Peptides against a protein of PDB entry 9IZ0. Designs and how they scored, part 16

Target 1, 345 residues: chain A of PDB entry 9IZ0
Amino acid sequence: ITCLGSNGHTYKQLVKGGNDDLRQDAVMEQVFEQVNGFLRSYRKTSQRNLSMRTYKVIPLALKTGVIEWVQDTIPLGEYLDSAHKVYHPKEWSLSTCRKLIAEKQMEDLETRLKVYDLVCRHYRPVFRHFFLESYADPVQWFTTQTNYARSTAVASVLGHVLGLGDRHGQNILIDKTSGEVIHIDLGIAFEQGKKLPVPECVPFRLTRDVVDGMGITGVEGVFRRCMEFTLETLRREEDSLLSVLEVLRYDPLFSWLISPLRRMKKQKMQLENFNQPESGNITTDASRDPKIQRNNVSGESEAERAILKVRQKLSSTLSVEASVGELIRIAQDPSYLALMFCGWS

## One batch from the design tools (peptide; made by RFdiffusion4, then SolubleMPNN)

Design b1_p8_8_s3 (from b1_p8_8, 5 letters changed)
Fold by OpenDDE base, seed 3:
Structure b1_p8_8_s3 (fold): chain B 345 residues (1-345), chain A 8 residues (1-8)
Amino acid sequence: as target 1 above (345 residues)
Amino acid sequence: LPERVILK
């Protein structure tokens, strides 16, 4: 829909209806706005204009809301699929790569690593070309690539601390004007990504293409330093951040757990991305509902566990540099990436 | 958000 504001400006908005819980997105956007306050107050982050890009979410009912339409954006996955066909037309298709990883999903780590390495050799990163294509002026090119690395660093720290899941290439938008990243569909938070059919085992998305967009320095430039400054800010504001999350503990509308329906929907979307249309009626006999023992863990007990886990991630036991170094290492480790969903890499 | 929104 398009709306005319009282200020005379037109606003394009997405009306979302159905089984999607927009309340989690709205809550996470509110947490990001509070964190953006902390980033503006701290000299090291403020001097770099570090922020999480936000979008407006207005929940209207339990399953209906209005979302801001983010202009001048492209999904990362849409750009990468198109760019890979242009720059590497002799390499494997994304569908071929996904199929090979999928076929080995139930195999041991050694077999999965061999397939992941094979796929990586036949599907090279291309995301550096986004900046080279989009910006003819060298100063604009450097500025937008720097903005991308900064924005990705903030999103990576926040994504780890808040345990954001489902960070596939369709849930990350690139702003074509600024080079900044915009994370969407925030309904998998507080490590609930580990409860997906294929568990998310990395702290944030740092795939080869995400790194290729950072330019020649990769992670060792602006990205690492901006992660360090962001984590330093969050450690300083730990009590403020935890106080914001404690308000959510008592929100009867906030789900600290991924719903069974959302798990099934994500499982189905994962499986549908595996099926090229071979006309085999795989009646997935949904009758094997694994008796998820609903241990009646009160939603309050799960909120408390989530907040304790956020506090643990903000611990000063390791230096900021050591903590960021380990996060960057794990997020790029083939032993973790090879265990991810075939559509992750 | 603007106080008044008109659908177009």
Scores: peptide ipSAE 0.005, ipTM 0.459, DockQ to the pose 0.020
Fold by OpenDDE base, seed 5:
Structure b1_p8_8_s3 (fold): chain B 345 residues (1-345), chain A 8 residues (1-8)
Amino acid sequence: as target 1 above (345 residues)
Amino acid sequence: LPERVILK
């Protein structure tokens, strides 16, 4: 839908009807706007223009809303699938790689590591080519690659702290003008990704292609330093961040829990979508969500556990450098990545 | 967002 604003500007908007509670996305976007306030107030983050890219979400009802259509973007997964066919036409298809990982999903860690390593040898990173092909001017190339590393660092820290899940290549947009990342579909937060049929075990997405986009320094440059400054800012503003999250504790509309049915559907839809690009019209008739009586007591206890876990992630027990170093290590560790859902990689 | 949006 295109809308004419009262300011005379035209805005393209997506009207989403479905079973997804767009209130969770709207709440997470409000949290990101507050965090962007903290990043602007702190010298080390403001001088680097560190921010989480946000988009407008307007919930109209429990199952309907308007989402801003972010112009000049491409899904990371769409670019990577296209680029692998161009730059590595003799390598395995993404569908073949995902099938091999899925076939071994119930096997031991040693077997899963062998399959993951085999897939990695037959499906090499290509995301560096996004910057090389999109930006002919060396200054624009360097600026956009720097903006990518900065925005990925902010998103990685926030994604870890807030326990964002479901960070597959279709839920991460790349801005073709700035090189910045935009995270969408925020419907898995506060470590609810660990409750998926295949649990998420990495703190954020730091796959080989995400690293390849950072250029020759990989994680050992702008990315690591911007993660450190972002975590330092969030530790400084811990009380302010926790106060924002406490408002959500008392919101009767906010869901701290992903339903068992929604958990199964998310990973199942990822498996079914391997054969068709998301035509955005999957009206799955979810008329049978059992009335889980929201025992208010269970929601409050889950909110309290979630806030406690955020506080624990902001702990100053380790230095910022040590904490970021461990997060980067775990996010790249094959022993964790080989355990991820085949649709996630 | 602008206070008033007209669908085109």
Scores: peptide ipSAE 0.005, ipTM 0.466, DockQ to the pose 0.021
Fold by OpenDDE base, seed 2:
Structure b1_p8_8_s3 (fold): chain B 345 residues (1-345), chain A 8 residues (1-8)
Amino acid sequence: as target 1 above (345 residues)
Amino acid sequence: LPERVILK
């Protein structure tokens, strides 16, 4: 839809209807706005303008709302599919790579590692080209690549701490003007990604292309240091962050659990959206998700477990550097990445 | 967000 604002400007808006609870997205965006307050208050993060890029979500009903259309953006997955065809036209298609991973999804780790390595050899990173082709000025190139590494670092720490899942290439937008990442579809949080049919086993998305966009230093330098400063800020503001999450514990509208039907649908839609050319009318037929009577007792116990996990992730038992080092290691480990859903690569 | 959004 196009909306005329009271300021006389026209805004594109996405009306999302169907099975997604946009209230979870709206709540997560509010948490990100609070975290952005903490990042502005701390010298090490404020000096670098570290923030989680947010978008406006207005839930209108249980499964309907208006989402801000973020201008001048592209989905990471859309850019990467296009760029691989341009820069590596002799390599395998993304569909071929996904098929090979999917065919081995039920096999042992050794077999899945062999297939993942085989795919990696025939599908090389290209995301460095986004910065090289989009920015002719060296200062603009360096600034946007730095903004990308910074925003990815904030999103990686915050995504790990809040247990944000479903971080496939279509749920990560890139701002073409700033190089910042925008995370969308926040409906899988508090480690509910581990409950998907193919469990998510990495703390955040740090695929080879995500690293390639950081330039010659990869994860070292800007990205690692910005993760460290972000985690240091979140540890300092632990009580403030937990107080924000405690408000959600008592929100009867917040869903701490992903429904079994939604779990199956998320990974199925990730397969179907690759086989249909984008006719943008996803009329998702309103099959009644059975009203599982939310036993208030089960929701409260899951909220308590989620908050406890957030507190554990903010623990000062390890240094900030050691904690960030381990997160970066796990997020890049082939033994974890080879276990991910075929649409993750 | 502007206070009033008119759907077109």
Scores: peptide ipSAE 0.005, ipTM 0.466, DockQ to the pose 0.021
Fold by OpenDDE base, seed 1:
Structure b1_p8_8_s3 (fold): chain B 345 residues (1-345), chain A 8 residues (1-8)
Amino acid sequence: as target 1 above (345 residues)
Amino acid sequence: LPERVILK
């Protein structure tokens, strides 16, 4: 749809009807706006303009809403699939790589590591080319790559702290103007990704292509420092962040749990969308989700566990540098990445 | 976002 604003400007908006509860996205976007307030208040983050990129979500009904159309964006996965064909035309297809990982999904860690290493040798990073192709001016190139590393650092800390899951390449947009990342489909939060049929075991997405986009310094440049400043800000504002999350504890509309049916559907839809990149709008009829009696008691207990886990992630037991160092290590560890769903690579 | 949005 196209909307005329009271300011006389025209805005494109996506009306999303379907299976996703846009209230989850709207709540996570509200949490991100509060965190952006904290990032603006702290000198180390404010002087770098650190923020989580947000988009407007207006829930209209239980399964219908209006989403801001983020102009001049591309899904990370769409760019990577196209760029791999250009820069590495003799390497394996993404479908071949996913098939090999999926075939070994039930095997031991040693077998999965061997397959992951094999895939990595036949599917090399290309995301550095996004910046080299899009920005011919060296100042624009450097600025955009810096914005990418900064926004990825903020999103990585927030994604870890809030337990944001389902971070496949179609759920991460790249802004072609700024190089910033925009995270979409926020319906897997508070470590509910660990409850998927293939559990998520990394704190955030730090795949080889995500690192390749940071340039020659990889994680050891702007990214690490901006993660440290972001985590330092969130630790300082722990009570404020927890107070925002406590409001959600009492929201009967917020779902702290992913339903078993939704768990199966999400990973199945990921497989289907990866096998058919061009098959439009699978309006899967959402009419058959049984009214699982939301025992209010189960929702409150899960909210309490989620908030406790956020508090534990903000613990000052380790230095900011040690905590960020461990998060970066785990997010890049082949022993964790080889355990991820085949659509994660 | 502007305070009022007219859908067209």
Scores: peptide ipSAE 0.005, ipTM 0.456, DockQ to the pose 0.021

Design b1_p8_8_s4 (from b1_p8_8, 5 letters changed)
Fold by OpenDDE base, seed 4:
Structure b1_p8_8_s4 (fold): chain B 345 residues (1-345), chain A 8 residues (1-8)
Amino acid sequence: as target 1 above (345 residues)
Amino acid sequence: PPTRVILT
């Protein structure tokens, strides 16, 4: 839809209807705005203008709402697929890579690592070209690449702490003007990504293309230091952040668990992304009503477990540097990335 | 920010 503002400007907005509860997105955006308050109050983060990019979400009804259309953006995955065809036209297609990973999904870790390494050799990173193509001025290029590394660092810490799932390349927008990342579709949080048909094993997305966008230094320099400053800020504001999450504990409309319908939708989308339509009638016998084991785990017990897990991630047992170092290590570990749907790009 | 948004 297009909306005319009282200021005479037109605003594009996305009306989302169907199975996605936009209330979860709206709540996560409110949490990000609170965290942005903490980042503005702390000298080390404020001096670098560190923030989580947010967008407006207005829930209108159960499973219906209006989302701000983020202007001048592209999905990371859309850019990467297009750029890979341009810069590496002799390498494997994204569909070929996906197929090979899928064919080995049920195999042992050693076999999956061999296929992941093979895919990585035939599908090289290209995301550095986004900055080189988009910004002819060296100052703009450097500024936007720096903004990307900063924004990715904030999003990585917040994504880990809040346990954001479903961080595939279509759920990460790149702002073409600033180079900043915008995370969308926030409906999988508090480690519920581990309950997907392909479990998420990494704390945040730090694939080879995500690193390639940081330029020559990769994770070393701007990204690592901005993760450290962000985590230091969140540890300082732990009680404030936990207090914001405790408000959600008492919100009867907030779902701490991934819904069975959302799991099924993500399962179908994963299967559809693996199957180009070769005409194999996989009669998905949809007649297996998964016996909803209503594990009478009260929504309160799940909220409590989620908040305890956030507190554990903010623990000062390790230094900020050691904690960030371990997160970066795990997020780049082939043993985790090989288990993911698209861990190579 | 606009104080009113009119759907068109």
Scores: peptide ipSAE 0.016, ipTM 0.555, DockQ to the pose 0.020
Fold by OpenDDE base, seed 2:
Structure b1_p8_8_s4 (fold): chain B 345 residues (1-345), chain A 8 residues (1-8)
Amino acid sequence: as target 1 above (345 residues)
Amino acid sequence: PPTRVILT
């Protein structure tokens, strides 16, 4: 939909209708705005302008809402597929790589690791080229790459703490002006990604291309330090963050659990997007979700478990540096990445 | 921000 603002500007907006509950996205965006308040209040994060990029979500009904169309963005996955064809035209296609991973999905870890390593040798990272090709001025190049590393660090910490799932390349936008990342489709949170048909085993997305975009230092330097400052801020503001999440415990509209139907639909969409060339009209057929009577008792117990897990992730038992070091290690570990869905790599 | 949005 195109909207004319009272200021004479035209705004594109996405109207999403279907089984995706945009209320989860709207709530997660509200949590991000509160976290952005904490990041602005803390000297180490405010001096670096650390923030989670947010977008406006207006839920209109149980299954319908308006999403802000973030202008001047591209999905990370769209850029990477295009760039890989340009910079590595003799390497394997993304479809070939996905096929080889999918064919071994039911095999043992050793077999999956061998296939993942084989795919990695024939599909090299290209995301550094986004910054090199988009910014002819060295100051703009350095600034945008720094903004990318900073925003990815904030999103990685928040993604881990809040247990964000479904962080595939189409759910991460890159701002072409700032180099910042924008996370979309926030409907899998509080570790519900572990309940997907292919469980998500990593704390956040830190694939080879995500690292390649950080430049020659990779995860070392700006990214690691910004993760540390973000986690230090969240540990300082633990009670404030938990108080925001406790409000959601009592929200009868918030869903702490991914429904079986939503799990099956996400799996089906992942398989259909594998078999069809991207014609961007997903008409989500409105199959009637049976009224799962939310036993209020089960929802409250799952909310409590989710909040307890957030508290555990904010624990000061390990230093900030040790905690960030372990998160970065796990997020890049081939033993976890080889177990991910074929569309993750 | 615009105070009114007209859907077109």
Scores: peptide ipSAE 0.015, ipTM 0.567, DockQ to the pose 0.020
Fold by OpenDDE base, seed 1:
Structure b1_p8_8_s4 (fold): chain B 345 residues (1-345), chain A 8 residues (1-8)
Amino acid sequence: as target 1 above (345 residues)
Amino acid sequence: PPTRVILT
């Protein structure tokens, strides 16, 4: 929809209707705004303007709402598919790569690793070209690539700490003006991605293309240091962050759980959209969600477990450098990446 | 920010 503001400006807005609980997105955006407060208060993060990019979410009902259209953005996955066809026209299509991974999804780790390594040899990173194409001025190029590495570092730490899932290339927007990342569809949080039919096993998205966008230093330098400063800030503000999450424990509108139906639909829709040529009528037959009696007792025990896991991730048992080093290692490990859902790649 | 939004 397009909205005319009282200021005479037109605003594009996305109306979501369906099984996506926009209240979860709105709540996660509120948590990000509080975290942005902590990042502004700490010298090491404020001097670098570290923030999670946020967008406005207005829930209108249980399953409907309005989302701010983030102007001047592109989905990471849309850019990568287009750029790969331009820069590597002799390599495999994204469709071929995902098919090969899907065909081996039920096989052992060794077989899945061999297929992942095969796909990686026939589908090379291209995301460096986003910055080279978009910014002819060397100062703008350097600034936007730096902003990308910084915003990705903040999002990676927050994504790990809050247990954000479903971080596929369509759920990550790139701002064409700043180079910053915007994370959308926040409906999988507190490690609920591990409850998908194919469990998520990485702490955040650090694929070869995500690293390629950081330039010649890769994860070393700006990205690593900004992860360290972000984690150091969150450890200092642990009690403040946990207090914000405790307010959500008592929100009767917040769902700490993905419904079994939503778990099946997210990964199934990603497979079905893969097998249909462009015929633009998604009639979502809204056939009868059984009234799952919300036993209030199960939700509270899960909120408590979620908050406990956040506390554990903020533990000072390891140094900030050691903790960030291990997160970066796991997020890039082929043994974990090869286990991911083919639609996540 | 706008104080009112009209759907068009």
Scores: peptide ipSAE 0.017, ipTM 0.565, DockQ to the pose 0.020
Fold by OpenDDE base, seed 5:
Structure b1_p8_8_s4 (fold): chain B 345 residues (1-345), chain A 8 residues (1-8)
Amino acid sequence: as target 1 above (345 residues)
Amino acid sequence: PPTRVILT
């Protein structure tokens, strides 16, 4: 829908009806706005304009809400699929690659590593071309690539700390004007991605294409440095961040747990939407969520575990540099990436 | 932010 504001400006809005609880997205966006306050208050992050890009979410009911339409964006996965066909027309299709990974998903690590390496040799990174195509002026090219590396660094630290999952290429938008990343569909948080049928085992998305977009320095340039400054800010503001999360502990409407049915649906829908490129409105009739009697006691215990895990990730036991170094290592490790769900790749 | 929004 398009809305005319009382200020004379037009606003595009997405009315989302369905099975997703938009309260999760609205809460995560509120947490990001608080974190953006901390990033603006700290000199090292403020001087670099570090922020998590946010969008407005207004939940209207349990299953309906209004989402701000983020203008001038493209899904990362949509760009990569299109660009790969142009720049590497002799390589394998994304469909072929995902099929080969899926066929080996129940095999041992050694077999999965061999298939992952084979896929990597037949599907090369292309995301550097986004900046080369979109920005003919060298100053704009450098600025937008820098903004991409900065925004990806902030999102990577926050994604790790808050335990964001489901970070596939359709849930990451690229702003065509600024080069910044916008994370959408925040319904998997607080390490609930580890409870998926194929567990998520990386701290954030740092695939070969995500790195290729950072330019010739890859992770060793602006990205690493901005991760360090972001983590330093979050460690400084630990009590403030935990106080924001404690408000959610007492929200009877907030769900710290993903239901088993929703876990299965998330990974299954990624496979089905990939095998059927036709825009069929899958009206998933959600008329049978069994009323699992949420014993209030179980919700409070899972909230406490989630907050404790956030505190553990903000621990100063390791230096900021050592902590960021280990996160970058794990996020790029083939032994972890080969274990990921084929639809996540 | 706008105080009123009209759907168009």
Scores: peptide ipSAE 0.015, ipTM 0.557, DockQ to the pose 0.019

